# Peptides against a protein of PDB entry 5Z08: the designs that were tried, part 264

Target 1, 168 residues: chain A of PDB entry 5Z08
Amino acid sequence: RQKDEWAKKTSSLMKQLDWFIGEHLGAMLAAEELGGPVVGELMEIDPDDLSAGFNAHGKLKKATSQPDLDRRQRRIDDIWGPQDEQGQAHKRKRGADEALAASAEMRDLIEQLMNKLVEAGGDNSATYVEIPRESAAARFLVRSKVAMFHPNDARRLRLVDFGRDLDD
Target 2, 222 residues: chain B of PDB entry 5Z08
Amino acid sequence: GLPRLIDAIEEASKIPAKRRQTPIKPTIEKLTTHLYTHGASPDSLLRLADLLTLRNHLDQASLAAITRNLYPSSTVSDEVVLRFIGALGHGQLKPTLALQALFLRWLVMVYHLLENPGVLGQVYGVLFDLLDTAAIRPQLCHLLALVTRRKHVRPFRIQAILTLSRQTGGDPNLTGLLRVFKNYYPEIIVGDATKGRASAFKHPDPQWRQHLDEIQQRRSEA

## One batch from the design tools (peptide; made by RFdiffusion4, then SolubleMPNN)

Design b2_p25_2_s4 (from b2_p25_2, 19 letters changed)
Fold by OpenDDE base, seed 3:
Structure b2_p25_2_s4 (fold): chain B 168 residues (1-168), chain C 222 residues (1-222), chain A 25 residues (1-25)
Amino acid sequence: as target 1 above (168 residues)
Amino acid sequence: as target 2 above (222 residues)
Amino acid sequence: VEEWAKKTKTLEEIYKRMKEAYRRL
């Protein structure tokens, strides 16, 4: 009985979270991935810091080469550029597809982080998820104080231990 | 008439103040009085724009006095606008930043008299790239708020304003410009970096506006 | 039961913090 109540509550929270990600967060994360505004608490991330990306130590990489800027700018222009009527439909579709992709990435990342927390059995060293890239989703979770990067490896992300914050 | 006053000032502008045989101040006062009473024709505006924007030997007080009295009696041509835009930014040959701020203020106050408001939209990038210049930022943001259309609202510009807003501690003028951007793209998040009070971009000088309207009305009756 | 409670509380806190971060937008 109690286990079933907790399972139902977890399922309800997951549905609420999925709705929140899909209806509110996904489009904004997609915009951020495409060089739009940063979602959430704008920490003093120097935009030069965002453009350059972070090294494995969370330090600014040197400014990304012109080609990556051009590709990002094309994606930006493809979503936000002047639209002829056909371009508007294609861009709305592409924007919707990018919002869906960002929503899926956020959902998957949260699930991986939760699974690693359960698997680690209380070992904080085992709670890290390897992320293929610093995504808008990953950055948002860090800004939200939900997750943190490994101090020496920005490809490793873990949940913040809420234990202290939940018992206070 | 106004052309003869401009001729005298143009000739005096070629000569250092210490080498002038006659003081130019009385001629500047006659010019500013004439401009205040009658305004400037399109041709006179172009000549005055050259005097204001090109490096010459006129003193800053005289240039500022002319700019403060630069009432168009008619429309403002693209050429006049482009002279003022070309005078913006840093450089040894450019007007002082204080005078540039007066030019931007003037463009805001005469925006409704532009023959082609689209001309400012064509130079939008040039204006936008000057937002880091603190001395002209208030008037520049106001002008950009008038000029901005959906085609100008680009993610890189959104990010650039957000950046500069953080770096400036949330300049109200930048927050005001972001609100204008949000009118075209409601999904733009004006986050915590912009928790500051946004500028409402009110008319810079209501008395100047009223006097301009009086000059413009006299032309419609003639 | 404790594992499910921990999972649920963690998810609740994640959702709370995400909503708070979103509301600050």
Scores: peptide ipSAE 0.391, ipTM 0.390, DockQ to the pose 0.221
Fold by OpenDDE base, seed 4:
Structure b2_p25_2_s4 (fold): chain B 168 residues (1-168), chain C 222 residues (1-222), chain A 25 residues (1-25)
Amino acid sequence: as target 1 above (168 residues)
Amino acid sequence: as target 2 above (222 residues)
Amino acid sequence: VEEWAKKTKTLEEIYKRMKEAYRRL
């Protein structure tokens, strides 16, 4: 009974989270991945720092190389560039596809972080997820104080220990 | 329903307040209550955008009240966006600058619900050219911060912001926008133009956002 | 049960913090 209630609650929360990611975050994360402005707490952060991503301490790195900015910018320009009628449909589709991809990346990352937390059995050292890149999703989770990078390795992300904050 | 409330307000909007047989305030209150509870459909949003942006006999308080309760229940169409953008700037037929600031604030708050965020990018020049209008500058800079892409960051616009920043004594909103530009062109020296703190462009109304999210969530469950 | 409770509480907190961060946008 209690396990089933928790399972149902988890499922309900996951659905709500999936909705929130899909309807709100996905487009924003996609925009960020595409080199759009970082919105929110990150606007307090020099966006130069955002384009560079967060260091292992959740601090913004220095601006990534021109090529990455150019690649992101090309994607923006590809999505938001001059629209001929055919280009509009393709761009809308591409924007939707990027939003879906960003949503999926966020969802997967949360799932991995949750799974690692469970697998670690309380060992904080084992809670790190290896991320292939510093994504908008990863950065958002760090900004949200949901996740933290490994102090020495920005490819390793873990959930913040909420235990102290949940018992207060 | 909402359409009938809009009909009544549209009719009343054609008539000067002194010539109305019935007070419109109760109908506005019903409208705003409905909008607060259920939001506005795309069709209703368009009609409301017309009421808000076109010159009519509605009082500023009523227009502001509608704008403050203009929760989309769904997406925001390009047409709705363009109505609000078209209403910006100086002109005898345009809404007051105070109302324009509310429209820009609204656009910021609903930006994530735009059917095509690219529409704002298409009108970027129109928005950018309004930066000299102090009354709308805070919200305009915020909107531009959301909309700006590298294609918009042109040397002439960089120089325009730098010049305007100097002229304004370093308006923090201009500094904030210039920081957004600097993301695309790191060589932009913000400090020389802006002795001030940059605006963080925080969400203008967290409570409004929360309520919007609740309205939008009902749509996904339906 | 404890693991599920922890998972659920963690997910609640994640969702809360994500919403709060989103609201600051």
Scores: peptide ipSAE 0.380, ipTM 0.456, DockQ to the pose 0.287; fails the geometry check
Fold by OpenDDE base, seed 5:
Structure b2_p25_2_s4 (fold): chain B 168 residues (1-168), chain C 222 residues (1-222), chain A 25 residues (1-25)
Amino acid sequence: as target 1 above (168 residues)
Amino acid sequence: as target 2 above (222 residues)
Amino acid sequence: VEEWAKKTKTLEEIYKRMKEAYRRL
């Protein structure tokens, strides 16, 4: 009975978190990855705004296609290049895809951090998740005081120990 | 006078050191002494900027000594500024990165004497794209901190600084520049990855500043 | 039960802190 109540509460919280990530954070994290302003101090960014990239004034740029730069730099340049109509449609789709990717990355990272916390059995050294890159998601969790990097290795991220603060 | 010293150095700069009939060092010492005492006119500054930035046979110690004594007696023209900016970056025809760092330091120290400070704002992109060059980054961040206006604070540049800050382990100069950006856009999170102490971008040489002020005062009295 | 309680409390705190960070926007 009590286990089932906790399981239901966990499931409810996960649904709320998934909604929050999808509806609010995903687009903003994608904006940050694409060279937009940083999540946690930003105004609401329209996903359509992400697709267009940002101008000199923090406003969206219109799309132009240049081919040979690295896929991520292409993402920035495709978001920031001059506007043609075909570029806008491809850009909107790309912005939506980046928001989904950022949402998925945040969700996966939270899940990995939670799993490592459970697996570690109280050993703080075992709570680190290896991250392939410092993502907008990872940075947001650090800014939120949810996670922290290993002091000597920025590829290792762990949850902040809430236990001392949760029993008060 | 200063023009004749520059003429002699210009001619010597065309010839490899081993093929010079006379050592150039005594002429460089006379030039640097003259510059320290009187400063350089706008015309002399342009000629000296060409000597410093164009590929020639002058040794690095001589070029550094001229740069350290490059006191403007009056204003600094856009043309002089553009010579130094054009000398930045990588390439076989470019000055050494050590000399480029001295040029950037000089631009910081004479920024208030520019005829048109807006010229640096026009080349802002060129300066910003060099932030990955570690050897010039400290002085480059300081110059950018002076030059940055709201029009330069773009999302892609914010992200570029954030990315580079992470890659460099939180370079204090990049954190300092990001703090300048935050003055225009308070919504910029200087994230915890920038936990490094931000550079305060203090004047790089107070003694040089004082001596420059003395040279500039003599002009106002003449 | 304790593990599930800890997991739930941790997730609640994560969500709270993320919302607070987002509201500072």
Scores: peptide ipSAE 0.384, ipTM 0.390, DockQ to the pose 0.219
Fold by OpenDDE base, seed 1:
Structure b2_p25_2_s4 (fold): chain B 168 residues (1-168), chain C 222 residues (1-222), chain A 25 residues (1-25)
Amino acid sequence: as target 1 above (168 residues)
Amino acid sequence: as target 2 above (222 residues)
Amino acid sequence: VEEWAKKTKTLEEIYKRMKEAYRRL
């Protein structure tokens, strides 16, 4: 009985999360991957702070993902190229495909992070997921304070320990 | 074959044109024809990069002709990229600014064939500091638009582009680059001086792209 | 049961934090 209730609750939460990712995050993550604005980082960069050479240590690691030049050049051409109706339809379809891909990547990453947390049995060193690239999904989870990178290796991502916040 | 043509051109490049026993033009034409038909292997590409970037006795027309036909048959190594980047800027030992613009255009057109696109991100500062050089700015802004990541979009660089944009009367290429920066930092005020039309950074040569794709396809079938 | 409870609570917290980050946009 109690196990079935927890399983049902987990399934319900997963459905809600999948809906949230698909309906809200996917398009924005795709926009970020394409080089659009970052989700959830309104850095209040005061224009005056832009004039002050802020040495802010945001160690943005090398996203080594080979952006397929064709994909990126096409994006630039898509943003600034002639807007014909066929071009708009192709852009919309491509945007939808990218949103679906970003949603799938986010979902898979969350699942991997959750599985590693369960498998680790409390060993924080075993909770790291290896990520092939610093994706928009990975960055969003870090900004959300859901995940953190390994201090020495940004190819390794783990869930934040929620232990204190879960007992309140 | 291509190696023998490169050997002949390398030897000729060491000698002033007036002291050459044979005209180099026919050999350059054979080279460019071969490059157009077959492309350049990684090894040949490196040798050609040295011929293009190092000071030698080849004429500007020959160097430009080689650059326009510099189709990679394979990938482009970090070493080849670094030869072209090292050739940029002002100096008596550096290629002409016109040739540098062709190199930047080439890097834009072959960016998808780079073994490690991250190499350009490592030299981002070197590229960025050349934005004041008007002769190469259009191609440089295009390359930077491809290379730019969030890590490169720093306050001092934002301010540098804004300042240079004001100084240039709103160069469309700088406005285009600033628009790329604004994608990472939406709060960037593209001020009134940048109300000008931003460059779209379209592919520089669609015919060259198509021909490159044909050369690359033949390699995948071999 | 304890593992499922932990998994569910963790997922709730993930979802909460993701929503909060999204709302800050």
Scores: peptide ipSAE 0.381, ipTM 0.399, DockQ to the pose 0.217

Design b2_p25_3_s1 (from b2_p25_3, 14 letters changed)
Fold by OpenDDE base, seed 1:
Structure b2_p25_3_s1 (fold): chain B 168 residues (1-168), chain C 222 residues (1-222), chain A 25 residues (1-25)
Amino acid sequence: as target 1 above (168 residues)
Amino acid sequence: as target 2 above (222 residues)
Amino acid sequence: MLSLEDTLRLLIEQISELIAKQKKL
């Protein structure tokens, strides 16, 4: 009985986590990856705002025409094709795709972190996930105090062991 | 009455000080005088919590004056508590750290009037993760000392507070919180961090407590 | 309203606690 209740509650919370990532974090993570504001600085990032791109100060770039081709700006400019209706639709779609990709990256990273913690069986050295880059997802987990980097290796991330008890 | 004073302040809070036709200070003084004399009902507390925690055009001195006179005449609801908790930390929409310290002090002083003290236990992690914020740490540690139960004392939190204690040179408030943890798990090895001076988490304002008790007594007689 | 960071942490903390409890049974 109690095990079944905990299993149901775990499943419910996992669904809430998945929903929270998809509905609230994905667009903001994508914005941060695109050189926008840090996640949580702007609570209302529409996929349309992702399509609007961000200046070097993380502010929405107004549709001004000038071509300065910084690499971030190229990715923004690739998102910011011509201002025609078709270009706007492509931009909105691309913003949505980036939000979905960011959501998927966060979900995968959390899953890997949780799995490694479970597999480690209490060995803290075995709890680290290797990350290919310091993503917006990884940074957000660290800012949230959910994960921590290895002190000597920023490519190694581990989940905080919230479940460990002193009675264990 | 109090609702009309809150109405006037709510309307004034929407307008920048330079654009207000009427000075707000006399209305704030009337509000604080009323709060000091009669306290705030649960409904009035919620409205005042919104005024204190939401970004508006009220000046910091007015917000601080309201907070210092925020005597509950009754209980404090979970909703009121969560308004204050949601206002904590860093962010452009959050109150100043000085005001947050006053909110935490207030929560300490009214802790015995919470309808459900368990609500703070549910958001324990939110409070705990703010311990690195030096400006609110004294009041935060005091609140955590009241809220902490066995279920909150976890290995990761012990390690976090030990690390932060080392980084802060043994902040007495952190040492005090570690002693609270050790009360639940005497076997916790806190090392040299507990050999230092610890905060006793005494009531932050005995006069405020006495005045609160007088306001609460009037409610029980009515 | 809680921050996004706080919300994520509370969710993961609760999940982790439940997983740990399930392993002990």
Scores: peptide ipSAE 0.527, ipTM 0.779, DockQ to the pose 0.801
Fold by OpenDDE base, seed 2:
Structure b2_p25_3_s1 (fold): chain B 168 residues (1-168), chain C 222 residues (1-222), chain A 25 residues (1-25)
Amino acid sequence: as target 1 above (168 residues)
Amino acid sequence: as target 2 above (222 residues)
Amino acid sequence: MLSLEDTLRLLIEQISELIAKQKKL
């Protein structure tokens, strides 16, 4: 009975986390990856705002056709083609696809971090996940005080052990 | 009455001070006088919490004056508490750290009037993770000292306090909070961090408490 | 309303605590 209640509550919270990532974080994480504002600076980013790209000050840029734009800005311009109706629909779709990709990255990273903490069996050295890059997702987990980088290696991330008890 | 004063301030809060036809200061003074005399109902508290926590065109002196006179005439709802908690920390849309310190001080002073004191225990992590913010740390440690239960005393939080205590040169508020943790787990090895001067977490304003008790007494007689 | 960071943290903290309790049983 008690185990079943805890399992049900865990499942409910996991669904809430999944929903929260998909509905609120994904678009903002995508915006940060595209050189937009840091997640949490803007409470709502319209997927359409993702389409316009961001300046060096994190403000919406009009798509300027300048060839020497940074690889992030080029990816923005490649995502954000000409302003015709088909281009706008394609922009909205690409913005949605980037938000979905960012949501998937965050979900996968959280899952890896949780699994690694479980597998470590109390060995703190074994709790680190190797991340391919410092993503918006990784930075957000650290800002949220959910995860910590290894002191000497920013490619190693671990989950905070919230479950550890003093009676253990 | 109080609702009409709040209406006038809400409308004024939408307009930059330079574009207001009428100075807001006289209306703020009427509001603060009314709050001092009668307190605020739960509904009025919620509206005032929105005015205090949401970004608007009210000046910091007015917001501080409202906060200093925010006497509940009844209980404090979970919704009101969560508005103040949501206003804490860093961000362009958040109130100033000086105003956040006043909110935390207010929560300490009205803690016994919360409809559900457990609500602060549910958001314990939100409060705890703000301990690195020096400007609000004194009031935050005091609130955490009231809210802390055995379930909140975890190894990662002990380590976080110890680390922050070393970084701050032994902040007496952190030492005080660590002593609260040790009351739940006497076996916690805190080293020299508890040997220093600790805050006693005394009531921040005895006169404010006395006046609150007078307002609350009038409600029990009605 | 809580920040996004606070919301994420509270969810993960609660999940982690429940997982830990389930392992002890």
Scores: peptide ipSAE 0.545, ipTM 0.792, DockQ to the pose 0.767
Fold by OpenDDE base, seed 5:
Structure b2_p25_3_s1 (fold): chain B 168 residues (1-168), chain C 222 residues (1-222), chain A 25 residues (1-25)
Amino acid sequence: as target 1 above (168 residues)
Amino acid sequence: as target 2 above (222 residues)
Amino acid sequence: MLSLEDTLRLLIEQISELIAKQKKL
């Protein structure tokens, strides 16, 4: 009975986590990966303000037509390029696809981190997940104090062991 | 009455100072005088919490003056508490760290008036993870010293506070919080981090406490 | 409203605690 109640609560919280990632984090993670603001700095930016793109400092650029836009800025401009109806639809779709991809990456990373912590059986050295790159997702987990990089290797990430008790 | 003063300030808060037809300062002074004399009801307290925590066009001096006079005439609801907790940390939409420190100080001073002190225990992690923010750390440690229960004292939090204590050269507020942790688990190896000077977490403002008690007493007699 | 970081942390903390409790049974 108690086990079933905890299982139900766990399932409910997992659904809330999945929803939170999909509805709130995905778009912001995608924006950060595209050279936009750091996740959480611009939570209340109007989607229309997002269309103006971001400068090298992650601040909203005014639409200045400067030609020497770096590859990231070109990708932003390709995502946010000329406002013809077809261009807007293609931009919205590409933005949605990038948000979905970022959501999936975050979910997968959290799952890997949780699984690795469970599998390690208390061995902290075995709790590290190897990450291919420092992603917006990885950075966000560290900023959230949910994960930590290995002190000597930024390609290794571990979950904080929230479940450990002192009575254990 | 207090509701009408809040209405006027709410409307003024929507307008940039340069575009206001009337100065807001006289209305703020009336509000703070009223709060000092009578305190804030639960409903007024919620409205004031929104004014203090949401980004608006009120100046920092006005917000600080309201916060310093934010005497509850009754209890403090969970909703009011959560407004202040939600306003903590870094972000462009969040209040200044100076104002956040005043909010945390306020929560310490009204802790005994919370309808449900357990609400702070539910958001314990939010408060704890702000300990690296030096500007609010003294008030955070004091609030955490009040809120901490056995269930909050976890290995990862012990390690986090020990690491932060080393990084800060032994901040006395962190040392004080570690002593609180050790009260729940005497066996915790905190090393030299507890041997240093610790904050005693004394009441931040005895005069404010006395005035609050006078406001609360008038309510019990009515 | 809690920050995104705080919300994520609280969710993961609660999940982790429940998983740990389930393993002890």
Scores: peptide ipSAE 0.543, ipTM 0.792, DockQ to the pose 0.809
Fold by OpenDDE base, seed 3:
Structure b2_p25_3_s1 (fold): chain B 168 residues (1-168), chain C 222 residues (1-222), chain A 25 residues (1-25)
Amino acid sequence: as target 1 above (168 residues)
Amino acid sequence: as target 2 above (222 residues)
Amino acid sequence: MLSLEDTLRLLIEQISELIAKQKKL
């Protein structure tokens, strides 16, 4: 009985996590990867201000047509900039695809981090996941105080062991 | 009555100070006088929590004056608590750190009036992760000292406090919080971090407490 | 409203605690 209740609660929380990643984080992670604002800063910006695009410093651009838009900024403008009706549909689709990809990356990274923590059996040295790059997902987990980089290797990330008890 | 004063302040909060037809200061003074005399009902307390925590055009002095006079006439709901917790930390939409310190001080002073003290235990991690913010740390450690239960004392949190204590040169508020942790687990090895001066987490305002007790007594007699 | 960082952390913390409890049974 108690085990079944805990299993149900765990399943419910996992569904909430999946929903939270898909509905709230995915688009913002994709925006950060494309050279947009850091995840969470977007919540502080009016949606109408987002349409103006971002400068090389991640700050809102004024609508002035300066030609030296860095490749990342062109991608942001390709996702968020005004294009013709057909261009807007392709742009919305591309933005949705990038948000889905970012959501999938975050889910996979969390799963790997949780699995490594379980497999390590209390060996902290075995809890690290090797990451190919410092992604927006990895940075967000660290800012959230959910994960930590290895002190000497930014390619190694571990989950904080929230489940460890002093009575263990 | 209090609802009409809140209505007027809510409407004024939507308008920049330079564009207001009437000065808001007299209405704020009437509100704070009313709060000092009668306290705030649960419904009024929620509305005031929204005014204090949401970004609006009210000046910092007015927000601080309301917070200093925010006497509950009854209990404090989970919803009110969560408004103040959600307003903590860094961000352009969040209140100033000075105002956040006043909110944390308020939560300490009204802790015994919470409908469900367990709500703070549910968001314990949110509070704990703000310990690196020096401006709110004194009040935050005091609140955590009240909220901490055995279930919150975890190895990762002990290590986090120890690390932060070393980085701060032994902040007495962190030392005080470590002593609270050690009360639940006497076997915790805290080393020299607990040998230093610790905060005693005394009531931050005895006069405010006395006045709150007077407001609460009037409700029990009515 | 809680921040995105706080929300994620609270979810992962609660999941981790439940997983740990399930392993002790």
Scores: peptide ipSAE 0.542, ipTM 0.789, DockQ to the pose 0.752

